# Designs tried in a protein design run: peptides against a protein of PDB entry 2AUS. Part 71

Target 1, 323 residues: chain A of PDB entry 2AUS
Amino acid sequence: ADIKREVIVKDDKAETNPKWGFPPDKRPIELHIQYGVINLDKPPGPTSHEVVAWIKRILNLEKAGHGGTLDPKVSGVLPVALERATRVVQALLPAGKEYVALMHLHGDVPEDKIRAVMKEFEGEIIQRPPLRSAVKRRLRTRKVYYIEILEIDGRDVLFRVGVEAGTYIRSLIHHIGLALGVGAHMAELRRTRSGPFKEDETLVTLHDLVDYYHFWKEDGIEEYIRKAIQPMEKAVEHLPKIWIKDSAVAAVAHGANLTVPGIVKLNAGIKKGDLVAIMTLKDELVALGKAMMSTQEMIERSKGIAVDVEKVFMPRDWYPKLW

## One batch from the design tools (peptide; aimed at target 1 I58)

Design b2_p28_7_s4 (made by RFdiffusion4, then SolubleMPNN; its pose is not in this set)
Fold by OpenDDE base, seed 2:
Structure b2_p28_7_s4 (fold): chain B 323 residues (1-323), chain A 28 residues (1-28)
Amino acid sequence: as target 1 above (323 residues)
Amino acid sequence: SRMEEERRTLEELREEAEREREEREREE
């Protein structure tokens, strides 16, 4: 998510009409909610599905979805996409995750050995999903991007871990415990990051949402609920982006594939097959799609399908039909 | 207030979910 991607400009003369669309910062509150994502601090206890159901009740929503299941006992960052933004979670599912975990060792191990062994778990690991997982119990590789030991207190090891999506921290801790020779279990787990969503000023509780919704509905104060809900565009910040001409927006919003002439600027490093976000020049999410070309091909070619549009988010009427 | 009632409902639902979890963890 923190990868700053270079922006390559293909058409430096392309302008956008300020009257078209609804930039993320200019959406009326109702529209902001319809295209919103909550950076929820999931409490321990409830399932991620229960929490989503509660958010729907609190905010009087018909639809919502979460950006990656947290186990009932796990707290922390749960992105919840609302209403028309619900399907943006598909961009978050494959995103990296960060956790803070408390590992309890079943025996005494010298600190130096703990540090050495935990460092060996950085990189590719083999995991088997737990029995309770809806994921088929097959052996798979996952990446551990980093392990940062925060504190060691006897048999208790507090650490931060960055992992590939679908890495089971409980299984990681179990394997660390085996490698240490004493065994270990996961005492506590908190998710501190899910792609672009992290512990920051945008993190809100269910109680905050109750309060903020009532301030809006009863007192007419929209500021709190507006701040508590992020624009759906935040959920795609970690993706490579392609910015398109105003004249191409309506076609893409109708489900047409993006062709090369529609591109104004794009991120470097797009490969064929990558999930990309198609954006307006006002940084509005139009659609998600699969890149059919590399960045270089999109620059060099004058025609062809650049992106196979898989999921449209933008309403069809935000930009005029220019075909 | 309606806010207090909703907060209480959320707390009750949390406690219920925690109890159900603890029951499931004891069965393993």
Scores: peptide ipSAE 0.016, ipTM 0.381, DockQ to the pose 0.213
OpenDDE base, seeds 1, 3, 4, 5: peptide ipSAE 0.009, 0.016, 0.009, 0.000; ipTM 0.377, 0.406, 0.390, 0.381

Design b2_p28_8 (made by RFdiffusion4)
Pose (drawn by RFdiffusion4):
Parts: structure tokens; C-alpha cells; sequence
Structure b2_p28_8 (pose): chain A 309 residues (1-127, 142-323), chain P 28 residues (1-28)
């Protein structure tokens, strides 16, 4: 997921006018929230659905959604997209996820076999692909390990299968997500407590600084997604419902294949929309016309890059 | 004091979620 993509510039002269839109990290606080995402450290106990409901109540929001469900007892990274950026969690499906898990073996197994068997579970699995498994600690029947997986991978099922392969059986004692696409345990990971307090600091004390840092621009959700940057003049057509045509492309990531989920970005690096690539990168460079992206969801409001009559 | 107020508020949300789950079980 976190492979740095090469950027290919097709129109080296394209410029963006500051009058239109906003750099993503410079939105007025209200707009910042309307188009924000929270990198939330989900506490054990509540369902992911319940956590989102609490967030909507705390922030007095109409809409919100999470990216990748965590079960009630699972803690960790739970991206929560807000308001107008609610659907941006779609951008996380192609990106991977990472967990730290505690596996309790129902029988004694030599460490040698445990490490050897765990390694064999990398690659593909049926219940999804397991990118990597790193054993952190093996204390008796307790195995602490870090695992990277494709989205939708049930870790409980993975541990159960490891138990079968070892014949002794296995139980997942605990699980914590450490990564969900670009969201990880860094300075943006906040708790529900921080969110409530920072909201009070803003609505009661008039200080927006803390609630601002607790909420990320929605563009954070597409950090690991192939991108196509378009001219200012092309943003309006897309923002108004049109698919993206090739003439509007300024630069794009290498490696885009037909059918790939892509993010359409302004030259300010704001998220305009998510869509499916109808052409490859090379075709987008060589061709002068045609639909480059079948737009599935538009995020940018019509007001930022307006059509003027 | 702000910490105590936040803890009480989050506890109230949790109690409301528990009551909703109990109502759903009673309806089933």
C-alpha cells in the first residue's frame, strides 16, 4: 500500500489560481471539519458503529463513517471520515492494514515450529492475502505478532487456521490495529476523550487549534492511492458531475491501469473525486481525447472552482 | 474538572448505547 508512486508531468506549465479552493491544510475550521477525517484510536468495548455515533454526537455532525470495521473488543486505528468526506473511506479498500495480535496456543508447541508455521501463512489465505507476519514475542503458549493484510482480512480466522496448522489449536486473546492505509500510530492518532475536550476548547473557549489538529484533511485518506492531477479549468466540469477527459490532465502517477481506483486531485492537491481509471498512465499521456476516469464520487463542492457564465 | 465532565459525558453515551442494545433484544 505504502509504495511511493512516480509522478509523471504531462503539462509542465499548468498553474493554479489561489483564488479558487484552498490548500487542504488551510481550510476554514468549519470547512476543515466538513471535509475531514479522524485518525481515531478506538477503545475496546464499543462497536465501530457505536464509536461513529458517539463521534457524531460529540462533534454535532450530521454524517460520519468509519474505514474498515473493528470488532467490539479490538482497539486501534479507526479512520472516521466526517460529513462531506464520509464516503472517502472507499479510498482505503485498496490500501492494506496492519495489526498487532496476541495469540494464545491451546497447547505446547516448540518456538521453532511456531515461527516456521507462521511464516508459511504469508501470501494467500481463504476465509485475502497476508503481506507479512512478524513474531514479536513467544512466551510459552502466548505469541505476540504483527501482521499486514489486505482489507477485509479477518485476523480471528487467520489465528484459528494457524491453530489448526499447529494441531494444538489457537485463540485470539487480543487485537489492535496499528495501520489502516495511510493512517497509523503517529501524532494524528487521537482518542474520544481528546476529541470531546478539543471540541469544548473550540466551542466554549474559542480556540480552534486543538480540534484542528485532531481532524485531518480528507486528502489524507487518499495518500496511498494513485492520483491524477487536473487543470483548474477541468475541476469545475468534474465537480459538476462530468467524467474526467484526458485534456484536463496535468500530471499523474505511473502504474495506473484500467479499472484502478484513482483519486482526481487539483493542483493544490485537494481531493476532487474518486473514480475508476478507463485508461492506463501511458494512454493518458499519449492520447489527446477520451474519458480518462469514470467518476464514482465527487467530494469537491461546486463553489470552489465555479463555472462562470 | 474538564476531565471529569468529559468522562461523565462519554459514560452517558455508553449507557445510551447499552439501553439501545437491550431494547433491540426485547423487540426480538
Amino acid sequence: ADIKREVIVKDDKAETNPKWGFPPDKRPIELHIQYGVINLDKPPGPTSHEVVAWIKRILNLEKAGHGGTLDPKVSGVLPVALERATRVVQALLPAGKEYVALMHLHGDVPEDKIRAVMKEFEGEIIQRKVYYIEILEIDGRDVLFRVGVEAGTYIRSLIHHIGLALGVGAHMAELRRTRSGPFKEDETLVTLHDLVDYYHFWKEDGIEEYIRKAIQPMEKAVEHLPKIWIKDSAVAAVAHGANLTVPGIVKLNAGIKKGDLVAIMTLKDELVALGKAMMSTQEMIERSKGIAVDVEKVFMPRDWYPKLW
Amino acid sequence: AMEERTEEYLEELKEEAEEEREEEEEEE

Design b2_p28_8_s2 (made by RFdiffusion4, then SolubleMPNN; from b2_p28_8, 11 letters changed)
Fold by OpenDDE base, seed 1:
Structure b2_p28_8_s2 (fold): chain B 323 residues (1-323), chain A 28 residues (1-28)
Amino acid sequence: as target 1 above (323 residues)
Amino acid sequence: KREEEVRKLLEELREEAERERREREEEE
């Protein structure tokens, strides 16, 4: 999420009609919920699936989905996409994660040695998926982006770790313990980040959601529940974006592939095969799709399929048909 | 009333999830 992407303008004369669509900040509360994502503080105990089922009951929703499983014992950041936004979770599954972990060492190790060895685990690591994983158990590499030691108290090591999606922190701690020569286990784990979602003022508990829904339904106060739900566009902030003409929006909303003439501006560094967000000029999410061209090809070409549209989010009636 | 009903439901579901967790931890 922290990668600032350059924006390349292809059509500097393209304007948008302010009467068309529903920008994220201008959605009525019911529509905001239909296109919402909750930054949930998952409690320890329940599964991620149980927590999603509870949110559906609290908020009286038909559909919801989470942006990446947390184990029952693990607390912290669980993005939960609501109703029409449910499928936006596919943007969050491949996103990097951050955790705070407590590692307990099975022997005494000098602090300087702990710090030196943990720093060597920044970069590529070899992991085995746990037996309980539905993923075929094979050796795989994963990236550790950073390790920050927060505290060392004898055999207890509190640390922050940024990792590639699907890195197992329990396995990382096991390997650190082996490298230290004494062994180690994971005592505690909290997820502090999932892509664009982090521990901030948008983080809410299940209790908060109960109270905020009550304030809306019984007292007519929508402010709390509005703040507790992020627009679905938040869930794609970390993706490369392509912004399209108003005349192209209705076609894409009907499931047509994005062609090069529809592009107004785009992020630099798009590669063929990348997951991209197709946006309006008002920063509304139209669709997710697979890039069929690089950024350079989308600039240089006058025609062709730029994006294979995989999932439409925008309703077909928000923008007029202009073809 | 609805807040109390939903709060009670959340407590019941937490107790169920904690029970199932303990049962799974005793089986491991």
Scores: peptide ipSAE 0.022, ipTM 0.520, DockQ to the pose 0.355
OpenDDE base, seeds 2, 3, 4, 5: peptide ipSAE 0.021, 0.021, 0.000, 0.019; ipTM 0.490, 0.549, 0.297, 0.519; seed 4 fails the geometry check

Design b2_p28_8_s3 (made by RFdiffusion4, then SolubleMPNN; from b2_p28_8, 14 letters changed)
Fold by OpenDDE base, seed 1:
Structure b2_p28_8_s3 (fold): chain B 323 residues (1-323), chain A 28 residues (1-28)
Amino acid sequence: as target 1 above (323 residues)
Amino acid sequence: SREEEVERLLRELLEEERRERERREAEE
C-alpha cells in the first residue's frame, strides 16, 4: 500500500476548470458523507455486519459496506464505505492487511528458536480456507510480507504481521506452533491496517460516531463528523491511477470506457488486467475499472480502450458533456 | 452520563439488529 508510484505526464498543457466537480476537501458535509469512508475501530464482540448496520442507524444512512470482514472477537481497523461510496470496498478487498497477534505456545521453547522459526514464515505460506468459507477448501498460497516480534514472555508471543488479503492469522499461528514442535493457538488478534487505512488520527469508535453525529445535528458543529469521515478517494490511494481530461469526465461518469486520448497523466507499472482508479485533474474519483492496456501501451498508442469502466462513483452532472 | 447513554443506545441497536437478522433467517 505504501508504494509510491511514478507519475507519467502525457499532456502537460491540460488544464482543469475550477468550477467543475467537487474536490474531496471542498465537499459540503452532506456530500462528504455521501462519498465517505469511516476508518472504524471495530470493537470485539459484534460481527462486521452488525457494526455496519449500527453505523447506518447512527448516521441515518440507506447504504454502507465494509472493506473486509473481521471475526466477531477481532478488533481494529474496519473501513466502512458510506452511501454512494459503498462500492469502493472493491478496492479494499484485495489490499494487504496488518495485524498484531498474541500467540500462546503449548510448551516451552527457547526465545532464539522462536525468533528463528517465525522468520522462516516470511514469504509464501500454504493455507486451507476454513469450513465456513464460501471458497472451495483447496490448498492456497498466501504471502506473509513481514513478521515483527514485539514481545516474548515465556509462552506468549506478541507479533506484528503484514499479509496478503485473505491470509488467515489463526492458521499461520497453528503452522508456527507445529514448526516449533509444541503447538500454538491465537489468543488475541487486532487488525492494525487494511490497505491505506491504519491506526492513526482518523481511527474512530462507534461511541465517537454517536457523539460526533449528535454535535452536528443538535449543536450545529460539523467539524468532528467531517474529520471522522474520510473521502472515498482515500480508499483508492493504494491503486494505480489514471488522470483524465475534463472533456472525458462526463462520458466516463455515464459509463463509457476510457479511451487513450482522454488520458492526461498516469502511474507507471499498470499491467493489463489491473484494477485502476480513474481520477479527475482535481483528484476526484470518477470510476474504478480494469486496465485493458499497460502503462507503456497507453503512452505509445494514440487510440483504443485504455480502461474498461466497471464502477462509476461520480454523478453525471458534476462535469459538462463536451462531446 | 453521556457515555452510559451511548453504551445503552449501542446495546439497543445490537439487540435490534440481532432480532432483524433472526427474522430474516427464519423467513429464508
Scores: peptide ipSAE 0.028, ipTM 0.544, DockQ to the pose 0.657
OpenDDE base, seeds 2, 3, 4, 5: peptide ipSAE 0.023, 0.008, 0.006, 0.018; ipTM 0.491, 0.354, 0.352, 0.481; seed 3 fails the geometry check

Design b2_p28_8_s4 (made by RFdiffusion4, then SolubleMPNN; from b2_p28_8, 11 letters changed)
Fold by OpenDDE base, seed 5:
Structure b2_p28_8_s4 (fold): chain B 323 residues (1-323), chain A 28 residues (1-28)
Amino acid sequence: as target 1 above (323 residues)
Amino acid sequence: DREKRVEELLEELRREEEEERLERELEE
């Protein structure tokens, strides 16, 4: 998520009408909720589905979805997309994750050896999904982006780990324990990041949501519930973006594919087949789609389908039909 | 009082999910 993507401008004269659309910072509270994502601190105990159902009850919502399952015993960052934003979770499922884990060793190991062996697990690892996973139990590779040891207390090793989506930390700890020669198990696990969502001032508990909803509905104070809900655009911050002309927005909002003439600016490094976010010049999410061209092809070509639009988020009436 | 209400709601949801699971297992 922290990869700064270069922005290439195709049309530096393109302007946007301030009367059209609803920028993320200018949504009425009801509309903000309809296009919202909660950075939830999931408690240990409940399933991710139970927590989503509970949020729906508290906030009086019809639909919600989560950005990647946490096991019942695992706490921490669970993005919950609300109402019309529910399908933005498609952007979060493949996103990298960070965890803080407590590994308990089954024997005594010198600290220098612990540090050396854990460093060897940075990079490509081979995993078999656990039995409880709906994923076929085939051997697969996963990336460990980094391991940071926070504390070593005898047989207890507290560490931070950044991983590719669908990496099982329990299995990683098991393999580290085998490599150390004594065995190990996962004692505790907390997810500290899911793509653009992290432990920061936007992280809220279920208790916070009860309180903030009460303050809004009974006291008329919307500030707390507004801060507790992030705009859906937060959920696509880690994706490569394509910004489009006002004249192209309504067509894409009707489900038309994005053509090259509609592009104002785009991120560098888009490859054919990448998931991309189509944005307005006001940084509103129009749609998610599959890139049909590279960044270079989108710059060099004057015509053709740039993005195959898979999921529209923007209502059809936010921008006028200009085709 | 609010902490207790959250726990009560989570217990209600756990019961509902268990009932739905049992219903699905009877259909399979």
Scores: peptide ipSAE 0.016, ipTM 0.439, DockQ to the pose 0.325
OpenDDE base, seeds 1, 2, 3, 4: peptide ipSAE 0.009, 0.009, 0.013, 0.006; ipTM 0.442, 0.420, 0.387, 0.400; seeds 2, 3 fail the geometry check

## One batch from the design tools (peptide; aimed at target 1 H214)

Design b2_p29_1 (made by RFdiffusion4)
Pose (drawn by RFdiffusion4):
Structure b2_p29_1 (pose): chain A 309 residues (1-127, 142-323), chain P 29 residues (1-29)
Amino acid sequence: ADIKREVIVKDDKAETNPKWGFPPDKRPIELHIQYGVINLDKPPGPTSHEVVAWIKRILNLEKAGHGGTLDPKVSGVLPVALERATRVVQALLPAGKEYVALMHLHGDVPEDKIRAVMKEFEGEIIQRKVYYIEILEIDGRDVLFRVGVEAGTYIRSLIHHIGLALGVGAHMAELRRTRSGPFKEDETLVTLHDLVDYYHFWKEDGIEEYIRKAIQPMEKAVEHLPKIWIKDSAVAAVAHGANLTVPGIVKLNAGIKKGDLVAIMTLKDELVALGKAMMSTQEMIERSKGIAVDVEKVFMPRDWYPKLW
Amino acid sequence: DLTDEEKEHIKELDEEAKEQKERMEERAE
């Protein structure tokens, strides 16, 4: 998921006018929240659905959604997209996820076999692909390991299968997500407590600094997604519901294949929309016309890059 | 807004997540 993609510039002269839109990290606080995402450290106990409901109550929001469900007892990274950016969590499906898990073996098994069996579970699995498994600690029947997986991978099922392969049986004692696409345990990971307090600092004390840092621009959700940057003049047509045509492309990532989920970006690196690529990168470079992206969701409001009559 | 009881409950849950994370890091060492 976190492979740095090469950028290919087709129109080296394209410029963006600062009058239109905003750099993503410079939105007025209300707009920042309307188009924000929270990198939330979900506490054990509540369901993911309940956590989102609490967040809507805390931030007095109309809409919100999470990216990748965590079960009630699972803690860790839970991206929560807010308001207008609610559906941006779609961008996380192609990106992977990472967990730290504690596996309790129902029988004694030599460490040698445990490491050997765990390794064999990398690759593909049926319940999804397991990118990697790294054993952190093996203390008796307790195995602590880090695992990277494709989205929708049920870790409980993976541990159960490891138990069967070892014949002794296995139980998942605990699980914590450490990564969900571009969201990881860094300075942007916040708790529900921080969110409530920072919201009070803003609405009661008038200080926006803390609630601002606790909420990321929605563009964070597409950091690991192939991108196509378009001219200022092309942004309006897309923002108004039109698919993206090739003439509007300024630069794009290498490796885009027909059918890939892509993010359409302005030259300010703001998220305009998510869509499916109808052409490859090379076809987008060589062709002068045609629909480059079948737009599935528009995020940018019509007001930022307006059509003037 | 939240009641005092709800705020305290959320704070307790967050503390549990913090402790769990610290414990996992310690064991990874």

Design b2_p29_1_s1 (made by RFdiffusion4, then SolubleMPNN; from b2_p29_1, 15 letters changed)
Fold by OpenDDE base, seed 4:
Structure b2_p29_1_s1 (fold): chain B 323 residues (1-323), chain A 29 residues (1-29)
Amino acid sequence: as target 1 above (323 residues)
Amino acid sequence: MLSEEELKRIRELDEEARRLRREFEERAK
């Protein structure tokens, strides 16, 4: 997820009007909340939906959505997008995930064999989704990017695992247990990363949100609630970006497709069909869309549809219509 | 707004999450 994408500049003379838009760092607190994402430390016990419902009640919100379900018993990183940002969670669904898992083995296995077999599960694995998933239970491949064994204590194996979106750690542990010949189950699971969201200074609890909202509403102190809520742009940091001219922003904000002349700069390595974030020159998220061209085609061509705009986030009035 | 019972429940849940996090952080050293 931390791939520094090269930025290719197509128009080095493009300027932006400082009076237009609301950069992520310059949003009034109410607007910041309307376009916010919380990096929630989801406790074990409640469903992801129950936690989202609590956040809505704590922060007096009409709408919120989560960036990929955690099972009730699973704790850790749950991105919760607020109000007008609610649909930005679509960018987080395909994002890589990291977990710390406790696997309990059903028999004694030499440590060398545990390490060797777990290393074989790095790469492509075949999984069937669990019954609780909204996804049809079809066999599918998923990538395990890495497995790092943290501790082996007899039959208890603590490990860190980086996985492709929609990899089921419970199923992985079951298959590891079968490969070890003794069987295994998932004792504990915590999600430590969901795309750009990780266990860092931005991670907040439900109780933190209660306190921080109180400090804002009763004491007039906005600092804590401002820090507890990330701008929606955080939720697209892992996506390839295309930065557009001020003159193109309002058209895209109205749902028009991005054409090649509107591009100022873009990330390298965009392929046709990729999900891309369309950004202003002030790093404001305008829309998500499907790339209709590669990066190279967007550089070489003078015209054509660069991005099929699928979801607009920016209000239509932040930038003037220049057409 | 949440009830006092819901706030108490949230506190208990967050304490459990913090305990589990600390346990994993200690065992990872």
Scores: peptide ipSAE 0.430, ipTM 0.903, DockQ to the pose 0.899
OpenDDE base, seeds 1, 2, 3, 5: peptide ipSAE 0.428, 0.425, 0.427, 0.411; ipTM 0.901, 0.901, 0.901, 0.895

Design b2_p29_1_s2 (made by RFdiffusion4, then SolubleMPNN; from b2_p29_1, 17 letters changed)
Fold by OpenDDE base, seed 2:
Structure b2_p29_1_s2 (fold): chain B 323 residues (1-323), chain A 29 residues (1-29)
Amino acid sequence: as target 1 above (323 residues)
Amino acid sequence: MLSEEELERIRELDRRAEALRADFEARAA
């Protein structure tokens, strides 16, 4: 998620009209909510669906969606996309995740052996989805990006783990326990990161949302609810971006594919088939789409379809139709 | 709108999450 992507400028003379669109920091509160994502601290106990249902009731919303299921017993970072932003969760589903886990060993193991064996689980691992998952129980490879042991207290091992999306930490702990020869289980699990969402000042509880909504509706204080909700653009920070001309925005907002002439600047390292965010010059999310060209092809070519637009977020009227 | 019972449940759940977070932060330090 921390990959700083180089920005290549294709058109250095492109300007944007400040009167068009609604930059993430300039949205009226109602519009901010409609294009918002909450970095929710999901409590342990409820399902991810239950907490989304609560958020809808707290904030008087018609729709919301979460950026990747947490098991009932798992707490921590659950991005919840609101209203018109609901489908931005598509960008978060494939994003890397970080957890802090407490593993309980079923026998005594020397600390040196614990450290050595856990280090071997960095990299590619083979997992089978749990029975309770809606996912077909096929063996699949997943990446463990890192394991950081935080504490070893006898049979209790606290560790941080960065993983590819859809890695099952419970299964990882089970396999670590088998490799240690004593067995192990997951005592506690908290998600500390989901792509661009982490444990930081933007993390809010369900109770915070209750209070902040009350302050807005009853006291007219917008500040708290505004801070509690991130702009939907936060949910695409980890994606490669393509910034487009004002003249191209309305067409893309109508569902037209992005053509090469519409590109002002873009991230380096886009490959054909990548999920990309199409942005305005004001860093507004227009759409998500599939790259039909590499970054290099988008620079070198004068024409052609650069992005197959899959999901539009921007309203059709934020920018004028110039075609 | 939530019921008072639902609000109380939420407060209790959030307290548990905060306690767990604080424990992990303290042990990671």
Scores: peptide ipSAE 0.487, ipTM 0.927, DockQ to the pose 0.893
OpenDDE base, seeds 1, 3, 4, 5: peptide ipSAE 0.473, 0.465, 0.468, 0.468; ipTM 0.922, 0.921, 0.922, 0.919

Design b2_p29_1_s3 (made by RFdiffusion4, then SolubleMPNN; from b2_p29_1, 15 letters changed)
Fold by OpenDDE base, seed 4:
Structure b2_p29_1_s3 (fold): chain B 323 residues (1-323), chain A 29 residues (1-29)
Amino acid sequence: as target 1 above (323 residues)
Amino acid sequence: MLSEEELEEIRELDERARALRARFEARAA
């Protein structure tokens, strides 16, 4: 579920100058691409890196990065951040994921037992990353948020699963098979969600990108390529947000830490150490950073460092220096 | 820019992805 975060207003009189910045929906097409994220339907076969390389060639880009590896055989939702937005993928790496999986059982098991055992895998599980993972192979806990069985056809079990980032569905299926006593393997896997990116009208194929880029470059029709690329702000929708004064934007865009006086409004439930998105009053992403205070501390205090700014996205010239 | 061979490869890959999605949607219905 989209975690609806309460918004607490600290300064209800704060205004924003409409001449400053580039709100997500008002970027010229070239700038929109420079600060864009594609909700790609990754086909089965290629690696996530090969698909990113193809997108760079299709769209004539210098840089791009993906919001979390899909295995070659896995299809579905792969967020691909473009150019100046490339680093926004760090916000997507910790985001929850959803998959639809086909599990093949190696023996016959009563449907009631399948349902009962799979329900026991909701919650905390222990996993070890596979050998092919760039992550050190150490045992770690992961959360399975939900398992929804869609179909049981003999030995084939189709199910939807919501998981914490870096949960290995292949490993989950292996352990379910062991718990059932017959063994199992992953026959098919599709990712249906990666944080704010899901199977919706924003999902596009590689071929769609070829066509849409052609329509823009050859026919002058930008509508399709504009719709195919989401603003980078989409990639931070799942994060807690802090909205800042126009007078604070340029300082943060230069890499200064956010201080408490710069805060206009913020989400409830921010804890010290949380990854937060620093936004303008026009919902433009300025930076990602680490919260140095809780929401409550940011409300109660008059001064101090609220956010340690880790990565700036906004250009330094979008807002004037007011210091 | 992609070659015609690479474009055909992409089409085949996307068709496989669509067919897989359609099978999952049909089973979930």
Scores: peptide ipSAE 0.374, ipTM 0.883, DockQ to the pose 0.932
OpenDDE base, seeds 1, 2, 3, 5: peptide ipSAE 0.371, 0.371, 0.373, 0.372; ipTM 0.883, 0.883, 0.884, 0.882

Design b2_p29_1_s4 (made by RFdiffusion4, then SolubleMPNN; from b2_p29_1, 14 letters changed)
Fold by OpenDDE base, seed 4:
Structure b2_p29_1_s4 (fold): chain B 323 residues (1-323), chain A 29 residues (1-29)
Amino acid sequence: as target 1 above (323 residues)
Amino acid sequence: MLSEEEYERIRELDEEARRLRREFEERAR
């Protein structure tokens, strides 16, 4: 997920008007919140929906949504998109995830065998969604990107795991236990990453949000609540980007598809059908859409629909209508 | 706005999350 995508420039002379838009770093606090995403440390116990409801009450918000359900007993990284940013979670749902898991084995297994068998689970695995998932229980393949064993203490195996979106760690542990011949269960689980959101200085608790909102509303101190909320653009950092001319922004903000002439620069390796972020030259998120061309086709063609715009985020008035 | 009871409940839950995080960080060293 951290691979810096190459940026290909199509128009090296394209300028942006500094008076138009609101760059992520220059939003007034109210506007920052309206276009914000919290990197929440979800506590164990509550559902992800209950936690989102609490955030709405804490921050006096009408709308919020989360970037991918954590089970009640699972703690850690839960991106919560706020207000006008609520639908940016669609970019996070397909994102890779990392967990730290404690697996308890139901019998004694030599450490060498544990290590050997767990390594065989790197790559493609067959999974069935758990009973409690809203998803139809169909067998599906998922990628395990890596398994890092952190500790083996008798029957307790602590490990880090990077997985494709919608990989069920409980099911992985069950299958590892079967492969070891003794059986296993998931004792504990924490999510340490969800796409661009990880355990870093941006990770905040519900308690932190209560305090930071109080400091803003009662003491007039915006600093804490401003730092606790990431710009919505953070939630699309892992996506391939297309940067557009100022003259194209208003049309896309009205829901028009992006055409090739509007492109200033783009990431390498975009394929037809990819989810892409349409950005201004000030790194503001305009919209999410489906690539209708590859990067190469977007370079070589002079005309045509480059992106089918699926979801607009930018207000229609941030950039002038130049069409 | 939260009640005092809800605030205390949030604090307890976050303390539990911090404990669990520390346990994983200590064992991962």
Scores: peptide ipSAE 0.300, ipTM 0.853, DockQ to the pose 0.920
OpenDDE base, seeds 1, 2, 3, 5: peptide ipSAE 0.299, 0.291, 0.294, 0.287; ipTM 0.853, 0.850, 0.850, 0.846

